# Peptides against a protein of PDB entry 5D63: the designs that were tried, part 99

Target 1, 292 residues: chain A of PDB entry 5D63
Amino acid sequence: SLRRGIYHIENAGVPSAIDLKDGSSSDGTPIVGWQFTPDTINWHQLWLAEPIPNVADTFTLCNLFSGTYMDLYNGSSEAGTAVNGWQGTAFTTNPHQLWTIKKSSDGTSYKIQNYGSKTFVDLVNGDSSDGAKIAGWTGTWDEGNPHQKWYFNRMSVSSAEAQAAIARNPHIHGTYRGYILDGEYLVLPNATFTQIWKDSGLPGSKWREQIYDCDDFAIAMKAAVGKWGADSWKANGFAIFCGVMLGVNKAGDAAHAYNFTLTKDHADIVFFEPQNGGYLNDIGYDSYMAFY

## One batch from the design tools (peptide; made by RFdiffusion4, then SolubleMPNN)

Design b2_p17_4_s3 (from b2_p17_4, 8 letters changed)
Fold by OpenDDE base, seed 2:
Formats: sequence, structure tokens, C-alpha cells
Structure b2_p17_4_s3 (fold): chain B 292 residues (1-292), chain A 17 residues (1-17)
Amino acid sequence: as target 1 above (292 residues)
Amino acid sequence: SLEELDELYATKKVKFT
């Protein structure tokens, strides 16, 4: 079954993603097919899938940027019915905003069925152009039509998945204690992470003994990421991944505070030095504490 | 121990130049 998380949703037939036009929060904003750039944020194309308790394989889909929800207009079962952004809540009972999401017949892609109308989210005519219509359309679960098949590329990790990634890293001290601050984390590309670092003013910050040293740099980076998240997205129920670690060197005679994020495949962590903006697989310390 | 590591962190922080 599909896990709770943030997804980039791509058509199985053409290089087009489900896009909320202009990221607008207005009711009735068209959801359309749009081109995307790999390894970028794709601002208007991220969707938080929230599973509905006690309803198998059924979700709401919240646009991260606008905070509005995928909505089948009037819940109509007519082929060609518009799919729009509309105000809502994560656990709504409105069938216009409830979507059953299960694997297609190919076992890799998903189909998105409206809970009420039983029609499917369809990239009309498989049109790959920017602004192409996405609509409810008649279909079946076993049909091979790529217009109604979607790849769900997960752009977030749960706290448990983050914990597992940390546990796989060889630079963790035997006394390690981790503290989880949130439940779901959007994982940023390194380029975005670096830009936040640059915009924070940390590249020009002066190291000063105790009063502004490694822990101050690491906390300032986390604060900058937190603020960036709050200022960038209207949806709730997720955080931006940026960890803080305390580590000791192998000799046991020095300690350091630093940041970390996740690799592109979300399987591992990579260390980030906020004093110089560097990414390292080995920062020279074994972590005995982290919070993220 | 964690207490020893905390003390190390507090007294022997590493500077990156």
C-alpha cells in the first residue's frame, strides 16, 4: 500500500507531472500536466498523501505549496470532469477529495480513483504540453492506458526511515542517542540546501571561541532551514529535513557540532559542515547525539 | 559515557577554519 508522504506524481506515458497551476490557493484552480526538472523542488508539483483511517488505500492529496486539496469538480462521474485545487482538510469526508490509490496492472505505476465517482485521474489524450487538462475519466483498474497511470516518486521520509538511514551509517558512536522532532520530512536537493545556507549569512559569520563556535553554526543552519520551510509552503503536517549532530573524534580528544541531510535515494545520510558549506561522507567524528 | 562526551563537547569543541 502507498505510504503517507510527499510525492512527485509523474505520468507513466509522457514526461509530465501533476501540477497545481501557478500554485494558487484559489478554489477551482486547475490541476494540469506540466513539465518538470529532475533533482529540483518542482514547487507546484508536490503532494502530501494522507491516508484515511479505516478506509483501505484511500487518501487526501494536499498540494504543499498552496495548502489546497485535489478535488473532483462536483464529484461528477462524467468523463472530462475537471480536477482542481480546493480548500479542504486532511481527514475530510467529502468524496470529491477522497482518492483510492492502488497499483496498476503493471505493478509499478499507480492509478488514482475518486472514491465517490469511481472515475480515474486522467491526463487527457496523453497531452505532454504544459497546461494539459487533467480530468476524471471512466476506466478500470486492469486497463493498461498510460493516460491513467502515475508514478509516485517519494520526496519525503518518515522519522522511522530517517532513523534507519542514520543507523546504517558507520560514523555513529556506540553511545548514540537520537531525538526525533517531527513525523515526516521533505528531503531537499543539495543545491537547495546550500542556497539556504548561503542566504542565512553563515558563509560570512566569524568563528569566535565559545560565543559563536560549531554548535552556533549548526543550530543557525537548522533555524534557517526551519524558517525557509515556514516561509515557502502553506501545507502543514511535515517538516524540512535538516539534522544536528554532536560527535567525538576517533582519538576521543575533540568534539564537534555539525549538520546532516539525506542522500538522493534516502538510504543514507551525508554530513554538512555549516562553517564552510561542505558535504562529506566522513566528517571525522562519530555522532553520540542527534536531533532532527 | 554520555556525560563524558558532554564534558568533552563543552570543553574541547573543534574549530573549522
Scores: peptide ipSAE 0.033, ipTM 0.701, DockQ to the pose 0.875
Fold by OpenDDE base, seed 4:
Structure b2_p17_4_s3 (fold): chain B 292 residues (1-292), chain A 17 residues (1-17)
Amino acid sequence: as target 1 above (292 residues)
Amino acid sequence: SLEELDELYATKKVKFT
């Protein structure tokens, strides 16, 4: 079963992703196939899948950028019916915006079926060009047509997954206390994380004893990421992953505050030093407190 | 203890050069 989360949705047949055209929040904005760059943010191509309670394998799909939802125009079962962005809510009862998402016959990709019409999201003619039509189309769960098969690449982690990643890290103090602030986190590529750091002004900030030292840098970074999230995305129900840790060194005679994020595979954390923008597997401290 | 660690943090913070 597909988990709640943010997904980059890629066609199984061609290197094209489900894209909300221009990231527009206007009702009726076309959803189209578009090229993407791996390991980048792919702004208009991220979708929050929210599972509908008591409806098996059924979700709304909210575009992260626009805050609008994937919508089958008029809920029509006609082949070629437009799939658009449209205003909605995460737990809507509107069948135009309800999508049953289950594994295809190949066991790796998914098919996206409109709950009402029972038609499938289709990259029309498997067109790999930017702006290619995505439409509702007749189909079955078992057919192998790649036009209707999609890989769901998870771009977020749950708080539980983040907690687990922290827990298995060797640089955690025995007295560690973690505080979870949100439920779902978009995990940024390091390049994006670094860019936020650069744009925050922290690279030019001067360390000053107590008045602007390690904790100020670490908190400023988290604040910068939070602001970036708020300014960048119109969807709700998720946060941007950026943690703050307090740690003590092995000798027990020094403490430090620093940031951390998750690795690309979401399995581990990597430490981030906001005073120099460095990523480290070992920052030289064992964390006794974190919030994220 | 956590209290001791807090005290350590408050008094023995490490700067990055």
Scores: peptide ipSAE 0.034, ipTM 0.679, DockQ to the pose 0.831
Fold by OpenDDE base, seed 3:
Structure b2_p17_4_s3 (fold): chain B 292 residues (1-292), chain A 17 residues (1-17)
Amino acid sequence: as target 1 above (292 residues)
Amino acid sequence: SLEELDELYATKKVKFT
């Protein structure tokens, strides 16, 4: 079953992703096929899938950028019916915005069926051009048509997954206590994380004894990421991953505050030094406290 | 102990140079 999370949704046949045109929040904005750049933030192509309680394999799909929802126009079962962005809520009862998402016959890709019409999200003619039409189209779950098959690449982690990644890291102190602040986290590419760091002014900030030292740098980085998230995305129900740790060195005679994020595969954490913008697998400290 | 670590953090923070 598809988990709650943020997904980049890519066609199984051609290198095209489901894109909300111009990221517009206007009702009726076309959802189209569009090219994407791997391992980057594809701003208009991220979708928060929210599972509907007590309705098997059924979700709303909220565009992360616009805060609007994938909507089958008038819920029509006619082939070629437009799929658009439209205002909505995560737990709507509007069948135009309810999507049953299950594995296709190939066991890797998914099909996206409108709950009401029972038609499928279709990249019309498998057109790989930017702006290609995405529409509701007749189909069945067992058909192999790649126009209706989609890879769901998860771009976020749950708090439990983040906790598990931390637990696997060898640089955790025996007295470690972790504090979870949110339920779902968008994981940023390092390039984006670094850019936020640069834009925060931290690269030019002066270390000053106690008044602006390691903890101030680490908290300032987290605050910068939080603000970036709030300013960048209109959807709710997720956070941007950026952790803060307190650690003690191996000798037990020095402590440090620093940040951490997740690796690309979401399986491990990587440490980030906000005083110099460095990424490290070993920052020289074992964490006894984290919040994220 | 956590209390000892807190004291360590408060008094023996690492300076970036």
Scores: peptide ipSAE 0.034, ipTM 0.663, DockQ to the pose 0.831
Fold by OpenDDE base, seed 5:
Structure b2_p17_4_s3 (fold): chain B 292 residues (1-292), chain A 17 residues (1-17)
Amino acid sequence: as target 1 above (292 residues)
Amino acid sequence: SLEELDELYATKKVKFT
């Protein structure tokens, strides 16, 4: 079954993603097909899937940017019914905003069925153009029509997944204690992470003994990421991944505070030095504490 | 121990790594 998380939803037939037009939070904003750039933040194309308790394979889909929800207009079962952004809540009972999401017949893509109407989210005519219509359309679960098949590329990790990624890293001290602050984390590409770092002013910050040293840099980076998240996204129920670690070197004669993020495949962590903006697989320290 | 590591952190921070 599909896990709770943030997804980039891409058509199985053409290089088009499910896009909330202009990221608008207005009720009735069209959801359309739009081109995307891999390994970037596609701002209007991220969706938080929230599973509905006790309703198998059924979710709300909240646009991360607008905070509005995927909505089948009037819940109509008519082919060609508009799919729009609309105000809602994560655990709504409104069938217009409830979507059953299960694997398609190909075993890799998903189909998105409206819970009420039983119609499917359809990229009309498989149109790859920007702004192409996405609508509810008649269909069946076993059809091979790529217009109704979608890849769900997970852009977030659960706290458990993050914990697992940390645990498999060789630069973790035997006394390590991790503290989880949130449940779900959007993982940023390094380019975005770096840009946040640059915009924070940290590149120009001066190291000063104790008063502004490694821990201040690391915490400032986390604060910058947190602020960026709050300022960038209107949806709730997730955080932006940015960890803080305390580590000790192999010699046991030095300690350091630094940041870390996750690799693209979410399987590993990479260390980030907020004093110079560098990414390292080995920062020269073994972590004995982290919070993220 | 964590206590020893915390003490190390507090007293032997590194400028750049």
Scores: peptide ipSAE 0.043, ipTM 0.701, DockQ to the pose 0.863

Design b2_p17_4_s4 (from b2_p17_4, 10 letters changed)
Fold by OpenDDE base, seed 2:
Structure b2_p17_4_s4 (fold): chain B 292 residues (1-292), chain A 17 residues (1-17)
Amino acid sequence: as target 1 above (292 residues)
Amino acid sequence: SLEELDELYSTKIVKFE
C-alpha cells in the first residue's frame, strides 16, 4: 500500500517524470513527461499523495509547486483524454481528481487509475521528449505496458520515520527527548540545504557570547529553512525537514546547539553545524533534546 | 531521568570552534 507522502513519479520505460508544465497554477495546465536530474529538487515534478479515508488505495495528487491537483479532463474514459493540473482539495469527492494507485504486475512499479473512468495514466507512445503528452488510456492492472507503469520515489519522510532515523543514531543521550512539530517532511538535498544556509547570512554572522551564540545560529538556520519552504511551495500539509538539537559533550561539562537533516536514503541523520556549514557524522555531542 | 535532563539544560553552552 502506498503511504502518504511526497513522490517523484518516474516512468518505468523511459527516463521521464510526471511534470506540471511550467509549474503553473492555472486550471487546465498540461501534465507532461519531462526529463529530470537525480539528487536535485525537480520543482514541477513533486506530488503530495493524500490517501482518501475509507477508499482503498485511492489518493489525490497535489503538485507541491502549484498547489493544484492532477485532474482527468471531464473525467472522460476516452483514450487520449488530457491529464491536467486543476484547483481542488486534498479530500475531494470529485472523481476527476481521485486516483487508485496500486502495484503493477512487476511488483515494483505502480499503475495510476482514475477512480471514475477506470482508465490509467499513460505516457503516450512512451515518448521520452520534454513535453510529451500524459493522458488517460484504457488498460488493465495486469498489462505489462511500461507506458502505464510508474516508479514512486519517496522524497519525504513522516514524523515517525524521522523519529526512527534519530533513534538509530549512536550520538543520542540516554535522556533524549524529541518534539515533533509536523507530520510530513520534504527532505532536501545537501546542496539545497547549504544554499539556504548561505542565503540566510549565517556564513557572515559573528559569534558573540550568549547574545548570538550556538543556539541563535541553529534557530536562525531552522527559520531560514521554514521561510524558504513557505516562499517556494504553494501546497500545504507538509514541512521542510530541518532539525534543531541540543547536545552534551563526552566529558559532560559543555553543551552545544546544532542542526541535523536526513541522509539521501532517509535511514539516518547527519549533523549540520550552522556556524560553518559543515556536515558531520559525529559533531562531538550526544543529543538530549531535538525539535523538528 | 528528569533530574539528569535538568542538569543538562543548565550546562554551559559553548562555541563551536
Scores: peptide ipSAE 0.112, ipTM 0.654, DockQ to the pose 0.640; fails the geometry check
Fold by OpenDDE base, seed 1:
Structure b2_p17_4_s4 (fold): chain B 292 residues (1-292), chain A 17 residues (1-17)
Amino acid sequence: as target 1 above (292 residues)
Amino acid sequence: SLEELDELYSTKIVKFE
């Protein structure tokens, strides 16, 4: 079954993603096919899938940027019915905004069925052009039409997954205590993470003994990421991944505060030094505490 | 310098267990 999380949803037939046009929060904004750039933030193309309790394989899909939800217009079962962004809530009972998402017959892609109409999200004619129509269309779960098959590229991790990644790292002290602040985390590409760091002013900040040292840099970075998240996205129910760690060196005579994020495959953590913007597999300290 | 790096990466903080 599909896990709760943030997804980039890509057509199985052509290099087109499900895009909320212009990222607009207006009711009735078209959802369309649009080109994307791998390993980047595709701003209008990220969707938070929230599973509906006690309804198998059924979700709402919230556009991360607009905060609006994927909506089948009037819940119509007619082929060609528009799929739009529309105001809603994560646990709505409105069948226009409820989507059953299960694996297709190929075992790798998913199909997205409207709960009420039983029609499927369809990239009309498999059109790869920007702005191509996405609509509800008749179909079946077992047919192989790529117009109705979608890859769900997971862009987030749960707190449990983050915890597991930390636990696999060799630079964790035996006394380590981790504190989880949120439940789901959008994982940023390093380029985006670095840009936030640059925009924070930290590259120009001066290290000063105790008054503005490693802990201040690390906390400032986390605060900057938090602010970036709040300013960039209208959806709720997720955070931007940026951890803070406290570590001790091998000699035990020095401690350091630093940041960390997740690798591209989400399996491991990588350390980030907010004093110089460097990414390191080994920062020279073993972490005894983290919060993220 | 190495000394500058040492200063950059060192601080006294409470160790939590």
Scores: peptide ipSAE 0.034, ipTM 0.596, DockQ to the pose 0.103
Fold by OpenDDE base, seed 4:
Structure b2_p17_4_s4 (fold): chain B 292 residues (1-292), chain A 17 residues (1-17)
Amino acid sequence: as target 1 above (292 residues)
Amino acid sequence: SLEELDELYSTKIVKFE
């Protein structure tokens, strides 16, 4: 079954993603097909899937940028019914905003069925053009029509997944204590992570003994990412992944504070040195503490 | 041990120039 998380939802037939037009938070904003760039933040094309308790395979889909929800207009079962962004809540009982999401017959893509109307999210005519209509349309779970098949590319990790990634890293001290601050984390591409670092002013910050040293840099980076998240997204219920670690060197006579993020496949962590913006698989320290 | 952990927290922090 589909896990709670943030997804980039891509059509199985053409290189088009489910896009909230202009990222607008206005009720009735069209959801459309739009081109995307892999390994980048596709701002209007990220959706938080929140599973509905006690309703199998059923979710709300919150647009990360606008904070509005995927909504079948008037819950109509008529083919061609508009799918729009609309205000809502994660655990709504409004069937216009409840979507049953299960694997298609091909076993790799998903179909998105409106809970009430039983129609499916359809890229009309498989149109790959920007702004192509996405609508509710009649269909079946076993139908092979690629207009109604979608890949769910996971863009986030749970706290448990992050914890697991840390745990398997070889540069963790035996006395390690980790502290989880949130439940779900959007994982940024390194390019975006680096840009936040640049925009924070840290590249121009002067190292000063004790008063502005490694811990200050690491905390400043964490704060910058947090602020970036708050300023960039209107949806709630997730955080931006950026960790802080304290580590001890092999000799045991020196410690360091640094950041870390996750690799593209979310399976491993990579260390980030906020004093120079470098990414490292080995920062030269074994972490005894982290919070993220 | 808790003692070891305390030692780690009190260890001199290395900085980049």
Scores: peptide ipSAE 0.073, ipTM 0.639, DockQ to the pose 0.592
Fold by OpenDDE base, seed 3:
Structure b2_p17_4_s4 (fold): chain B 292 residues (1-292), chain A 17 residues (1-17)
Amino acid sequence: as target 1 above (292 residues)
Amino acid sequence: SLEELDELYSTKIVKFE
């Protein structure tokens, strides 16, 4: 079953993703097929899937950028019915915004069925052009039509997944205590993470004994990422991943504060030094505390 | 914890220049 999370949703037939046109929050904004750039933040093409309690395999899909929800116009079962962004809530009872999402017959892609109409999200004619129509269309779960098959690429991790990634890292002290601050985290590409670091002013900040040293740099980075998240996205119910760690060196006579993020595959953590913007697999310290 | 924070400041903190 599909887990709660943020997804980039790509067509199984052509290199096109589900895109909220212009990222607009207006009711009735078209959802269309659009090209994407791998390993980047595709701003209008990220969707938070929120599972509906006690309704099997059924979700709302909130556009991360606009904060609006995928909506089948008037809940119509007619083939060609528009799929739009529309205001809503994560646990709405409006069947126009409820989507049953299950594996297709190929076992890799998913189909997206409207809960009420029982029609499927369809990239009309498999059109790969920017702005191509996405509509509700008749279909069945077992059909192989790639126009109605979608890859759900997970762009976030749960707190449990983040915890597991930390736990398997070799640079964790025996006395380690981790503190989880949120439930779901958007994981940024390093390029985006670095840009936030640059924009924070930290590259030009001067190290000063105690008054502005390693802990200040690490906390400033965390704050910068938090602000970036709040300023960039209108959806709620998730955070941007950026951890803070306190570590001790092998000799036990020196400590350091630093940041960390997750690798592209979300399986491991990588350390980030906010004093110079470097990414390291070994920062020279074993962490005894983290919060993220 | 506050104890861990105290421990941090009681030790040498590495400087990067």
Scores: peptide ipSAE 0.053, ipTM 0.641, DockQ to the pose 0.524

Design b2_p17_5_s1 (from b2_p17_5, 13 letters changed)
Fold by OpenDDE base, seed 4:
Structure b2_p17_5_s1 (fold): chain B 292 residues (1-292), chain A 17 residues (1-17)
Amino acid sequence: as target 1 above (292 residues)
Amino acid sequence: MPYKKLSEEEREAIENF
């Protein structure tokens, strides 16, 4: 079953993603097919899937950028019915905004069925052009039509997944204590993470003994990422992944404060030195404390 | 646990990076 998370939703037939046009928060904004760039944020194409309690395989889909929800216009079962962004809530009872999402017959892609109408999200004619119509359309779960099949590329991790990634890292001290601050985290590409670091002013910040040293740099980076998240996205219910660690060296005679994020596959952590913007698999310290 | 400190060599390496 599909897990709660943030997804980039890509058509199985053509290189097109589900895009909220212009990222607009206006009711009735068209949801369209649009090209995307791998390993980038794809701002208008990220969707938070929130599972509905006690309704199997059924979700709301909140556009991360606009904070509005995928909505089948008037809940109509007519083929060609518009799919738009519309104001809503994560746990709405409005069947126009409830989507049953299950594996297609190919076992890799998903189909997205409106809970009420039982029609499917369809990239009309498989059109790969920017702005191509996405609509509700008749179909069945077992059909192989790629117009109605979608890959769900997960762009986030749960706190539990992050915890697991930390736990299996070889640079964790035996006394480690981790503190989870949020439930779901958008994981940024390194290029975006680095850009936030650059824009924060940290590259020009002067190290000063105790008054502005390693812990200040690490906290400033986390604050910068948090602010970037708040300024960039209108959806709620998620955070941007950026951890802070305290570590001790192998000799036990020195300690450091630093950041960390997750690798692209979300399986491991990578350390980030906020004093120089470097990414390292081994920062030379074993973490005894983290919060993220 | 030791107080958080970087050695002079570590700090220099960071500043010169």
Scores: peptide ipSAE 0.025, ipTM 0.660, DockQ to the pose 0.091
Fold by OpenDDE base, seed 5:
Structure b2_p17_5_s1 (fold): chain B 292 residues (1-292), chain A 17 residues (1-17)
Amino acid sequence: as target 1 above (292 residues)
Amino acid sequence: MPYKKLSEEEREAIENF
């Protein structure tokens, strides 16, 4: 079953993603097919899937950017009914905004069925053009029509997944204690992470003994990421992944504070040195504490 | 817990970056 998380939703037939037009928060904003760039933040194309308790395989889909929800206009079962962004809540009872999401017949892609109308989210005619219509359309779960099949590329990790990634890393001290601050984390591409670092002013910050040293850099980076998240996204219920670690060197006579993020496949962590913006697989320290 | 510090080499590397 589909897990709670942030997804980039791509058509199975053509290189088009589900896009909230202009990221607008206005009720009735069209949801359309649009091109995307892999390994980048596709701002208007990220959706937080929130599972509805006690309703099997059923979710709301909140646009991360706008904070509005995928909505089948008037809940109509008519083929060609508009799918729009509309104000809502994560646990709404409005069937216009409830979507049953299950694997398609190919076992890889998903179909997105409106809970009320039983119609499916359809990239009309498989049109790969920017702005192509996405609508509710008649269909069946077993039909192989790629217009109604979608890949759900997970762009986030749960706290448990992050914890597991940390646990797999060889540079964790035996006394390690991790403190989880949130439940779900958007994982940024390194390019975006680096840009936040640059924009924070940290590249121009001078190391000064104790008054502005490694822990200040690491915490400043986390704060910068936090503010970036708050300023960039209108949806709630998730955080931006950026960890802080304290580590001890192999000799046991020195300690350092640094950041970390997750690799592209979310399976591992990579260390980030906020004093120079470097990414390292081995920062030379074993972490005895992290919070993220 | 060890006192927070970097090696001289590490510090130099950061400062010279």
Scores: peptide ipSAE 0.028, ipTM 0.674, DockQ to the pose 0.105; fails the geometry check
Fold by OpenDDE base, seed 3:
Structure b2_p17_5_s1 (fold): chain B 292 residues (1-292), chain A 17 residues (1-17)
Amino acid sequence: as target 1 above (292 residues)
Amino acid sequence: MPYKKLSEEEREAIENF
């Protein structure tokens, strides 16, 4: 079953993703096929899938940028019915906004079926051009038509997954205590993470004994990421991943505060030094505390 | 827990980075 999370949804036939046109929050904004750049944010192409309780394999899909929901226009079962962004709620009962998402016959891609109409989200004619029509279209679960098959690239982690990644890291102290602040986290590409760091002013901040030292840098970075998230996205129900750690060195005579994020595959953490913007697999400290 | 500090070498490395 598809997990709750943020997904980049890519067509199985052509290099096109499900895109909310211009990221607009207006009701009726077209959802279209659009090119994407790997390892980037792809701002208008991120969707929070919220599973509906007690309805198997059924979700709402909220556009992260606009905060609006994938909506089959009038819930029509006619082939070619527009799929648009529309105001909604995560746990709506409106069948226009309920999508059954299950594996296709190939076992790798998914099909997205409207709960009410039983039609499928279709990249019309497999058109790879920017702005290509995405519509509800007749189909079956077992058909091999790539126009209706989608890869769900997960762009977020749950708090449990983050916890597991931390637990696998060799630079964790035996006294480690982790504190989870949110439930689901968008994991940023390093380039975006670095840009937030730059924009925070931290590169120009002066280290000063006690008054503005490692913990201040680390907390300022987390605050900057939090603010960036709030300023960038209209959807709710997720956070931006940026952790703070306190660590002790091997000798036990020095301590440091630093940040961490997740690797691209979400399986491991990587340390981030907010005083210089560096990413490290080994920061020279073993973490005894983290919050994220 | 030890007092929070960076070694002089670590601090210098950061400042020089």
Scores: peptide ipSAE 0.025, ipTM 0.677, DockQ to the pose 0.091
Fold by OpenDDE base, seed 2:
Structure b2_p17_5_s1 (fold): chain B 292 residues (1-292), chain A 17 residues (1-17)
Amino acid sequence: as target 1 above (292 residues)
Amino acid sequence: MPYKKLSEEEREAIENF
């Protein structure tokens, strides 16, 4: 089954993603095919999939940027029915906004079926142009039609997945205690993470003994990421990944506070030094505490 | 755990970066 999470949803036939046009929160905003750039945020093309309790393989899809939901217009089963952004809630009973998502016959891509109409999300004519129509269309689960097949690229991690990545890292002290603050985390590209760091003013901040030292830098970075998240996205139910760690050196006579994020494949953590903006696989400390 | 601090060498390395 598809896990709860944030996805970039890409057509299996052409290099187009499911895009909420202009990221608009207005009811009836078209959802369209649009080009994308790998390893970037793709602002209008991120969708939070929320599983519906007690309804197998069925989700709402919330656009991260607008906070609106994927909606089949009037729930119509007619081929060519518009798919739009529309106001809603994560656990709605409105079948216009409920989507059954299961693997296609190829075992890699997914099909997205409207719960009520039983039609499928279709990139009409497989059009790769920006703004191409996405509509409900007749189909079956076993068809090989690439217009109705979608790759779900996970852009987030659960708290459990983050915890597992930390546990695999060799720079964790035997006394380590982790504290989880949220349930699902959008993982940023390093370029975006660095830009937030630059915009925070930390590159110009002066180290001062105790009053503004390593812990202040690390907490300021986390606060900057939190504010960036709040200012950038209208959807709720997720956070932006940015951890804080306290670590001890090998000699056991010095400690440091620093940040960390996840690698592109989400399997490992990478350390971030907020005093200089550096990314390191080994920061020279073993973490005895983290919160994220 | 030790009281948090960087060595002078570590601090200088960061500040000179």
Scores: peptide ipSAE 0.025, ipTM 0.674, DockQ to the pose 0.092

